Peptides against a protein of PDB entry 4ASU. Designs and how they scored, part 56

Target 1, 270 residues: chain A of PDB entry 4ASU
Amino acid sequence: ATLKDITRRLKSIKNIQKITKSMKMVAAAKYARAERELKPARVYGVGSLALYEKADIKTPEDKKKHLIIGVSSDRGLCGAIHSSVAKQMKSEAANLAAAGKEVKIIGVGDKIRSILHRTHSDQFLVTFKEVGRRPPTFGDASVIALELLNSGYEFDEGSIIFNRFRSVISYKTEEKPIFSLDTISSAESMSIYDDIDADVLRNYQEYSLANIIYYSLKESTTSEQSARMTAMDNASKNASEMIDKLTLTFNRTRQAVITKELIEIISGAA
Target 2, 83 residues: chain B of PDB entry 4ASU
Amino acid sequence: FTFASPTQVFFNSANVRQVDVPTQTGAFGILAAHVPTLQVLRPGLVVVHAEDGTTSKYFVSSGSVTVNADSSVQLLAEEAVTL

## One batch from the design tools (peptide; aimed at target 2 L41 F59)

Design b2_p22_2_s2 (made by RFdiffusion4, then SolubleMPNN; from b2_p22_2, 7 letters changed)
Fold by OpenDDE base, seed 3:
Structure b2_p22_2_s2 (fold): chain B 270 residues (1-270), chain C 83 residues (1-83), chain A 22 residues (1-22)
Amino acid sequence: as target 1 above (270 residues)
Amino acid sequence: as target 2 above (83 residues)
Amino acid sequence: LPEVPLSATASIEERLKYAASL
């Protein structure tokens, strides 16, 4: 490579490093906010899931319609955040199909659509876009819940797949159950709740769905911002190492050029 | 007893004496060993009676309340404010 | 494939149009 080529590459990498450092700081600020907002959201969401855990709601094996909701965002540069969700969605879809289930999918965030469109386009019901520019709100979750309920797809059981936040350096892709109104109303374990008005139960289920979706969005967002911060830190370090290597190469190449020029001067062969 | 909104936690696995909730079927008090039930909240007043005799009042918009067989209660409001 | 925007910049009209298409 010529000195000019090395210099151009150095300039490019230095610019990338500036961008990645800036993005790291932005991600750090968003992470700090997301973590604060996750604390109440986790209590809220786990509280909503408590019924399903305590009631041990089971879907009969003869029921065939299954829904998978994958939760991520539109924004890249966050390591394996999107691919982890997509991988688990694919695995779940394959397992369900092998069990003779009909599988439909909902993608929250354009990245899910982007990853799965080629292989699973026919299974998509709806995709939600413009996710991740701002922190998710309960209103956003309500929109997703409403669209699901109005989709006309009468699923028996579903799953929501998202990245649960563990720490600044760790997340885990997890699955939580989603049950249809019919599945809840017909569950034997719900017999202790039998005196519930059908309209009340319907409304309750709508809130439960929105609550679980909201919780998933908050977990996903916190995980994503943390992962982005880490990814940008790694990118900045990699850029630094590359700058060091290229600088050494530049210095060696420069010395070689100088030596060549000196030889040409001394030999008169210019 | 857990009482939370999406943005705020008021009670997290706390022991309380009684919780008065506004539901679509009417306002009722949740006591210890209340029968399991699911209800939807209407806009109104929530009153929490703590074991120490303190009473806290909250205004809630909408949401749900769950009373489980194990006497655990989840009060989940879309919006809630302390009064 | 239906695409629904969630951002605050998304118009109510767009959401309503989608809902009406179902």
Scores: peptide ipSAE 0.147, ipTM 0.882, DockQ to the pose 0.041
OpenDDE base, seeds 1, 2, 4, 5: peptide ipSAE 0.137, 0.067, 0.143, 0.130; ipTM 0.857, 0.857, 0.876, 0.878; seed 1 fails the geometry check

Design b2_p22_2_s3 (made by RFdiffusion4, then SolubleMPNN; from b2_p22_2, 7 letters changed)
Fold by OpenDDE base, seed 2:
Structure b2_p22_2_s3 (fold): chain B 270 residues (1-270), chain C 83 residues (1-83), chain A 22 residues (1-22)
Amino acid sequence: as target 1 above (270 residues)
Amino acid sequence: as target 2 above (83 residues)
Amino acid sequence: VPAYPLAPDASIEDRLRYAASL
């Protein structure tokens, strides 16, 4: 490589490093906010799931319609955040299909659509885009819940798949159940709950759905920002190492050029 | 007893004496041995009676309350403010 | 597959495209 080529590469990598450092800082700021907002959201979301855990709601085997909600965002450069969710969605969809279930999919975030479109296009009910530029709100979750309800797809059971935040260096893709009103109302384990009006139960379930979606969005966002921060840090370090290597190569090449020129001067003066 | 909104936690797995909740079907008090139930909240006052005799009041916009067989209670409000 | 624009500031055009895809 010529000195010119090395210099061009150095300039390019230095620019990449500046971009990745900037993105790291932005991700760090978003992560810090997301983590703060996740604390109450987790209590809230886990509270909404408590019924399903305590009531041990079972879906009858004869029920065939299953909904998968995958939660991520539109934005890349965050490691395996999107691919992890999509992988679990694919696995779950395949398992359910093998069990003779009908599977429909909702994708939250354009990345889910992008990954699954070719293989699962016919299974999508709706995809949500413009996810991840701003922190998710309960309003966003309510919109998602409403669109699901308005889709007319009468699922029996569902799964919401998202990345749960563990730490700045760790997330886990997890699944939580979603149940239809009919499944909840017909569940034997619900018999212990006294005098539940059908309208009350409907309203409760709609609210619960929004709650769980909100929770998943908050977990996903925190996981994503953390993963992006880490990814950008790693990219910045890798760029730094490459700059160092290229700088050494530049210096060696420069010395070789100088030596060659000196030899030419000496040999021409002889 | 857990009481939270999407943005704030008021009680997290706390022991309380009584919680008064505004439901669509009517306001009722949840005691330690209350039967399992599900209700949806109407706009109104939540009153939490702590074991130490302190009383805290909250205004909630909407939400749900769950009383489980294990006497655990989840009060989830869309919006809630301390009064 | 219909894509719903989730952002509150979504363009009218994007909302119309979604509605038309239903």
Scores: peptide ipSAE 0.228, ipTM 0.896, DockQ to the pose 0.035
OpenDDE base, seeds 1, 3, 4, 5: peptide ipSAE 0.200, 0.193, 0.215, 0.181; ipTM 0.873, 0.891, 0.889, 0.893

Design b2_p22_2_s4 (made by RFdiffusion4, then SolubleMPNN; from b2_p22_2, 8 letters changed)
Fold by OpenDDE base, seed 2:
Structure b2_p22_2_s4 (fold): chain B 270 residues (1-270), chain C 83 residues (1-83), chain A 22 residues (1-22)
Amino acid sequence: as target 1 above (270 residues)
Amino acid sequence: as target 2 above (83 residues)
Amino acid sequence: PPVVPLKPDASIEERLEYAASL
C-alpha cells in the first residue's frame, strides 16, 4: 500500500472512531434513562403477569391460533438484540407449526420485519415502526394493544418475545404469555375469581395486554441501549487498534521510502 | 400488596391492612383474605391503610386491580398521584 | 401487512386513525 492509501484509510478509520465514540455516548445517556424508567416498569409489568402465573391459565389443546409478538426496534448497531428476538420468534413459530397451530406475528420495530419478511411474510399481521428514537410510553403500548385487538385476528394464546435486561453487559431473550379474552374467560382456573362481569374482564384484559407490552418495550429499550453502548465501545476500540496498526505501517512505509530515496541519491552521486 | 403505575411504584409486595379502590362497578375495600377478584379502576381515590395505622391517599385515573387466592393484590394504575 | 408508525406527538386516537387509513 502507498503512503497515500494508508493515509486515506487512517482518515477513514479515525472518522469511524469519532462516530462510534459519539454513538457510545448517546447510547450511554439513553441507557441511563432507560434503566431508571425500567425499575417501575418492571414492577408494573410483572404485576400484570402475576394473574397468569398464579391462575396457571391453560389453553386447551384443541385451540389452534397462536400470536407471536416480537419486540425490538428500528435501530441497528446494537449487537445481537434484534437477531436474538427474531431467532426465538422463528423457533417458536416452527414449534407451534409442528404442533399444528396457526401462527400469526406482530413485529414491534422494523428490524423484526426486516429479518423475518422473507420467511414469514404471510404470517405478519402488522409491524410497528418508528420504534427506538424516543423512549417508549404507555401510550405507545396502548396503541399496539388496541391495534392487535382491532386486527380481527382471534388468537387463543400468544407469546410476547423480548430482551429482558439483566445488566449493562447482559440481556436475555424471554417469552411471556398473552391470553385472549375467550381463553381467560373459559379457563377453569379462573373459576375462583368471583362475579367477574364480561365487560370488566374485557377491559381488564385490554389493560393487561397494554401493561405487558409496555413492560416488554421498556425491557427491550434498556437492553438495546446497553448493548449499543457496548457495541460502540468495542467498535471504538477496534478502530483504535486498527489506527495503531496502520500508523505503524505508515511509519515503516515512510522509512522505506526515505531509505529508497537516499539510496537513489547515493547511487546517483556515485 | 403491589401498587404501581408505569412510571412509579408506591407499594411493592407490602403488607397492608386495607386498600380502598374505586372500581367501575363501585368502590370496595380489599381486606386480608378477600375473595379473589378482578376489577377495573375508575378515576378516583385509592386509600391504603397500612398495618401501622397510617393512611395514604392516591388519585388514580384508570387501571386494574387483582386479588388472588393467595391474598396477593396487584393494583396497577395508568396514572397515579400521591395526595 | 400494514406498517404502523408510532408517532411521538400523536394521540392514541390519531395514531389509530392513521393506522386504519393504511
Scores: peptide ipSAE 0.111, ipTM 0.872, DockQ to the pose 0.046
OpenDDE base, seeds 1, 3, 4, 5: peptide ipSAE 0.182, 0.097, 0.160, 0.101; ipTM 0.840, 0.867, 0.859, 0.849; seeds 1, 3, 4, 5 fail the geometry check

Design b2_p22_3 (made by RFdiffusion4)
Pose (drawn by RFdiffusion4):
Structure b2_p22_3 (pose): chain A 181 residues (1-270 with 5 gaps), chain B 83 residues (1-83), chain P 22 residues (1-22)
Amino acid sequence: ATLKDITRRLKSIKNIQKITKSMKMVAAAKYARAERELKPARVYGVGLIIGVSSDRGLCGAIHSSVAIIGVGDKIRSILTFKEVGRRPPTFGDASVIALELSIIFNRFRSVISYKTEYSLANIIYYSLKESTTSEQSARMTAMDNASKNASEMIDKLTLTFNRTRQAVITKELIEIISGAA
Amino acid sequence: as target 2 above (83 residues)
Amino acid sequence: AEELREERERQEEEAEELRAEL
């Protein structure tokens, strides 16, 4: 309730809002990179339960929608392949998955809407390239919604700060008048 | 005729005369009228004879060549670089 | 499966040699 507590909380939530907004544009830039590389990947990959995701969270209902194997550390987290999503998926990564050894992944449509031999590694590559494009755009919205929630929180606290600031001024003033009187 | 690597796409549904292709057994030159077959590649060159008579030379490390029941061929390699 | 792995390794080595020759 003290001004010091409110000033500290404002700076704390502002830090979260700046970070979440900073990841909105990052997901927007990385999504643009992912879609530019999805066009040649879709024309490349055309011709047992495999779950395709990533280690990196903060992407909304992507890991929860997909429901030994399992690519993406967050899919094993419910009940394996680790270290994906930090860097764009290469064909070599799809090759290692095939080397260690009917498939579930998120297909890219737009920014809002989604749906859940040598040839076998090409399907894994197709899923990896589709999944990261899906993971990034979903994260773009998840951090956009978080940036909105943190801003609404700052507005509510600013009104509290103005009430407390007025209440401190009047209290100090009363203590002076009474001390005089 | 479709030729693509994971990185870049060279030909998108040609519309081409013939394509020389490296295969595990020697080499195969795929004409416009070729039998439906499924083959796997080896380290070798790919020569693309364009419809206007010109030539295109690339290199292939490995992959697969697929010629369907119709006049359609899809050639895909892990890496294809020039030169 | 072992034979397939060996054939793939041999193809990778031949591809590196052909590239070095070029």

Design b2_p22_3_s1 (made by RFdiffusion4, then SolubleMPNN; from b2_p22_3, 13 letters changed)
Fold by OpenDDE base, seed 2:
Structure b2_p22_3_s1 (fold): chain B 270 residues (1-270), chain C 83 residues (1-83), chain A 22 residues (1-22)
Amino acid sequence: as target 1 above (270 residues)
Amino acid sequence: as target 2 above (83 residues)
Amino acid sequence: LAALLAERAAQRAEAAALLAAL
């Protein structure tokens, strides 16, 4: 490589390092907000799931319609965040299909669609775009819940798949159940809940769906911002190491050029 | 007893004597060992009676309340404020 | 569902009115 080529490459990598460092700081600020907003959202979301954990709601084996909701975002550069969700969605869809269930998919965030569209296009009901620019609100979750309820897909049971935040360096892809109104209303374990009007149960279930979606969005957002911060830190470090290696190569090449020019001057071969 | 909104936690696995909730069917008092039930909240006042005799009031916009067979209660409000 | 959203929107409006009256 010429000195000019090395210099051009050094300039390019230094620019990448500046971008990745800036993106790290932006991700860190978004992570710190998301982690604060996740604390109450987790209590709220786990509280909404408590019914399904306590009332062991079983879907009858004759009920074959299963909905998979994958939760991520539109935004890249966050390591394995999207691929982890998509991998679990694929695994679950394959297991359910092998069990003779009908599987439909909802993608929250365009990245899920980008990964699954070629292999699962016919199973997608809807994909929600514009996810991850702003922190998710309960209003955003309510819009997603509404669109699901309006989709006309009468599922029996479903799964919401998202990245649960563990720490700044760790997330886990997890699944939580979602049930149709008909599955809840017909569940034997629900018989212990006295005097539940069908309209109350419908309203409760629609609210619960919005709650679970909201919770999943908050977990996903926190996990994503944390993973992005780590990915940008690693990219900045890798760029630093490459700058150091190229700087050494530049210095050696410069010395070799000077030595060659001196030899050409001394030899009269200029 | 757990009482939370999407943005704030008021009670997390606390022991309480009674919780009065505004439901669509009317005012509902949740006592210790209440029968399992599901209700939807209307806009109104939540009153939490702690075991120490402290009474706390909250305004809620909407939400749900769940009383489970294990006597656990989840009060989930879309919006809630301390009064 | 449109009725429930309308009801929830009405409840939010009522809640906002009640909150503004407190």
Scores: peptide ipSAE 0.104, ipTM 0.908, DockQ to the pose 0.838
OpenDDE base, seeds 1, 3, 4, 5: peptide ipSAE 0.057, 0.032, 0.064, 0.023; ipTM 0.895, 0.897, 0.890, 0.874

Design b2_p22_3_s2 (made by RFdiffusion4, then SolubleMPNN; from b2_p22_3, 7 letters changed)
Fold by OpenDDE base, seed 3:
Structure b2_p22_3_s2 (fold): chain B 270 residues (1-270), chain C 83 residues (1-83), chain A 22 residues (1-22)
Amino acid sequence: as target 1 above (270 residues)
Amino acid sequence: as target 2 above (83 residues)
Amino acid sequence: LEELLRERERQRREAEELLAQL
């Protein structure tokens, strides 16, 4: 490599390191906001899931329609955030198909579709785009819930798959159940609940779906920003190590050029 | 008893004497060991009666309330403010 | 402004390519 080539490469890597450092700072600011907003969202979302855990709602085996909602975003450069969700969605879809269930998929964020389009394109009902530019709101979750309910796909049960935030360095891909109005209304375990008006139950289920989606979006966002911050930190460190290696190579190459020029001067004077 | 909105937590697994909630069918009083039920909130006043006899008031927009067989209650409002 | 945005997008792609090689 010439001194010019090494210098060009050093300049390029230094520029990349500036970008990754800037992206780390942006991710850190978004993470700090997301973590604060996740605290109440967990209480709210876990509170909505409490019915399904306590009622032990079972879907009859003759019921075949299953919905998978995968939650991520449109944004890259966040490590395994999207691939982890997509991997679990694939596993769940395969298990359900082996059990003779019909599986349909909803993607929250374009990255899910980008990963699954070749193998599962026929199973996709809808993909929500424009996810991850701004923090998710309850209004955003309500729009997703409404579009699902208006899709005309009469699922019996489903799974929402998302990354649960553990810490700044850790997330876990998890699933939570979703149920149709018909499945809840017909569940034997719901008989312990007092005479519930059908319109009340419908409205309750609409809120429940929006609540669970909102919770999943908040967990996903916090996990994504923490993972992006870590990925950009690692990239900045790797760039630093390459700068150090190339600087050593530059110094060695410069010495070799000087030595060659001295030999040419001495040999031309003879 | 848990009472939260998407953005704020008011009660988290607290013990309370009574909670009065605004439902579409009217005012509903949740007592200790109330029968399991599901209700939907209308815009209105929530009143929480603590075991010590203190009362707290909240305005809620919409949402849900769940009373479970284990006497756990989840009050989940879309929007809520302390009064 | 468009030139600045294009330069940022180029720098982003170069960063993505480096990240894919690491």
Scores: peptide ipSAE 0.025, ipTM 0.833, DockQ to the pose 0.011
OpenDDE base, seeds 1, 2, 4, 5: peptide ipSAE 0.015, 0.023, 0.010, 0.022; ipTM 0.820, 0.834, 0.819, 0.835

Design b2_p22_3_s3 (made by RFdiffusion4, then SolubleMPNN; from b2_p22_3, 9 letters changed)
Fold by OpenDDE base, seed 4:
Structure b2_p22_3_s3 (fold): chain B 270 residues (1-270), chain C 83 residues (1-83), chain A 22 residues (1-22)
Amino acid sequence: as target 1 above (270 residues)
Amino acid sequence: as target 2 above (83 residues)
Amino acid sequence: LEELLRELERQREEARRLLAAL
């Protein structure tokens, strides 16, 4: 490679390093916000899931319709965030299919669709786009919940799959149950909840779904921003190492060129 | 007793004497060892009676309340403000 | 940005090839 080529590459990598450093800072700011907003959201979301844990709601075996909601975003460059969700969705879909269940999929964020389109295109009901540009709100979760409920797919049970935030360096892909109104109303374990009006239960379930989606979005967002921050840090370090290597190559090449030129001058060949 | 909105936590696994909630069916008082129930909130006043005898008032827009068999309570409001 | 990372990886591989050729 010529000195000019090495110089051009050095300039390019230095520019990329500036971009990755900037993106790291942006991800760090978004992470810090997401983590603050996750604290109440976790209490709220875990509170909504408490019923399902306490009531131990079971779906009858004769019930065949299962919904998988994969929670991610549209935005890449966050390590294994999307692939982890997609992997678990695939595993869950395969297990459910092996159990004779009908599986439909909702993708929250375009990346889920991008990963699963080739293998699961026929199972997708809807994909929510424009996820991850701004922090998710309860309104966003309510829109997703409403669209799901209005999709015409009468699921019996569902799984919401998302990345739960553990720490700045750790997340875990988890699954939480979603139950239809019919499944909850017919659950034997719900018999202890006396005198529940059907309209009350319906409204309660609408809130529960929105609450769980909101929680999942907040966990996912926090995990994603943390993972992106780490990915951008790693990219910046990798760029630094490459700059150092190319700088050494530049110096060696420059010395070789100078030596050649000197030999040519001394020999009278130049 | 847990009382939260999507953006704020007011109580997290706290012990309280009584919680008065505005439900669609009317005012509902949650006491210790209340029977399990599910309710939907209407816009209105939540009153939390602490064990120390203090009372806290909140306005809620909508949401849900769950009383479990283990006497745990989850009050989940879409919006809530301290009064 | 994926394009940017792909470009970074491409540049890394090219830099490695350049270093190996020297």
Scores: peptide ipSAE 0.021, ipTM 0.847, DockQ to the pose 0.008
OpenDDE base, seeds 1, 2, 3, 5: peptide ipSAE 0.019, 0.017, 0.017, 0.018; ipTM 0.844, 0.836, 0.836, 0.843

Design b2_p22_3_s4 (made by RFdiffusion4, then SolubleMPNN; from b2_p22_3, 13 letters changed)
Fold by OpenDDE base, seed 2:
Structure b2_p22_3_s4 (fold): chain B 270 residues (1-270), chain C 83 residues (1-83), chain A 22 residues (1-22)
Amino acid sequence: as target 1 above (270 residues)
Amino acid sequence: as target 2 above (83 residues)
Amino acid sequence: SLAELLERLRQAAEAAALLAAL
């Protein structure tokens, strides 16, 4: 490689390193906010799931319609965040199909569609875009919940799949159940809950769905920003190592060129 | 007893004497060993009576309340403020 | 795109590692 080629590569990598460092700082700021906002959201979301855990709601075996909601975002450069969700969605869809269930999919964030559309296009009901530009709000979750309930797909049971935040260096893809109004209303385990008006139960279920979606979005966002911060840090380190290697190559090549020029001068071949 | 909004936690697995909640069908008091029920909140006043006799008041916008068979209670408000 | 740039960085890093192992 000529000195010019090495210099061009060095300039390019240095520019990339500046970009990755900047992105790391942006991700760090978003992570710090997301982690702070996740604390109350987790209590809220776990509280909403408590009924389903305590009531042990079971879907009858004759019920065949299953909804999978995958939660991620539109934005890349966050390691395995999107692929982890998509992988679990694929696994769940395959298991349900093998059990003779009808499976439909909702994607929260465009990246889910980008990964699964080719293989699962016929199973997609809707994809929610514009996820990840701003921190998710309860209003955003409510819009998603309402759209789901109005989709016309009468599922019996569902699964919401998202990345749960563990630490700045760790997340875990998890699945939580969602139930239709009919499934909750007909569940034998719900018989202990008395004086439940049908309208009350409907409204309760709307809140429950919005709550779970909100919770999943907050977990997903925190996990994503943390993973992006790590990915950008790794990219910056890799760029640094490459800069060092190319700088050494540049110095060696420069010395070789100088030596060659000196030899040509001494030999009179120039 | 757990009482939270999406953005704030007021009580997390706390023991309380009584919680008064505003529901769509009317206000009711949740006592120890209350029968399991599900309700939806209307805008109004939540009053938490602690075991030490302290009374705390909150305004809530909407949400849900769950009383489980194990006497656990989840009060989940869309918005809530201490009054 | 930034993704393309990062992929190029990854490829270049892999190529450099291969060259260093040699």
Scores: peptide ipSAE 0.019, ipTM 0.848, DockQ to the pose 0.008
OpenDDE base, seeds 1, 3, 4, 5: peptide ipSAE 0.017, 0.020, 0.017, 0.017; ipTM 0.849, 0.853, 0.849, 0.849; seeds 1, 3, 4 fail the geometry check

Design b2_p22_4 (made by RFdiffusion4)
Pose (drawn by RFdiffusion4):
Structure b2_p22_4 (pose): chain A 181 residues (1-270 with 5 gaps), chain B 83 residues (1-83), chain P 22 residues (1-22)
Amino acid sequence: ATLKDITRRLKSIKNIQKITKSMKMVAAAKYARAERELKPARVYGVGLIIGVSSDRGLCGAIHSSVAIIGVGDKIRSILTFKEVGRRPPTFGDASVIALELSIIFNRFRSVISYKTEYSLANIIYYSLKESTTSEQSARMTAMDNASKNASEMIDKLTLTFNRTRQAVITKELIEIISGAA
Amino acid sequence: as target 2 above (83 residues)
Amino acid sequence: AEEELLEKAEENYERQLEFLGE
């Protein structure tokens, strides 16, 4: 309730809002990279339960939608392949998955809407390239919604700060008048 | 005729005369009228004879060539670079 | 440069043979 507590909380939530807004543009830039590389990947990959996701969270209902194997550390987290989503998926990564050894992944449509031999590694590469394009655009909205929630939270606290600031001024003034009187 | 690597796409549904291809057994030159077959590749060159008579030369490390019941061929390699 | 390209191509071919189980 003290001004010091409110000033500390404002700076704390502003830090979160700046970071979540900073990841909205990052997911927007990485999604633009992912869609640029999805066009040649879709024309490349055309011709057992495999779950395709990533280690990196903060992407909304992507890991929860997909429901030994299992690519993406967050899919084993419910009940394996680790270190994906930090860097764009290469064909070598899809090859290692095939080397250690009917498939579930998120297919890219747009920014809002989604759906859940040598040839076998090409399907894994097709799912990896589709998945990260899906993971990034969903993260673009997840951090956009978080940046909205943190801004509404700052507005509510600013109104509290103005009430408390007025209440401190009047209290100090009463203590002066009374001390005089 | 479709020729693509994971990185870049060289030909998108040609419309081409013939394509020389490296295969595990020697080499195969795939004409417009070729038998439906499924083959796997080896380290070798790919020569693309364009419809206007010109030539295109690339290199292939490995992959697969697929010619269907119709006059359609899809050639895909892990890496294809020039030169 | 050509020898490096052929060595990389032989590595990829060995990987392909592993896919074929040969």

Design b2_p22_4_s1 (made by RFdiffusion4, then SolubleMPNN; from b2_p22_4, 12 letters changed; failed a check: too like the target's own chain)
Amino acid sequence: ELAELLARAEERYKELLKLLGK

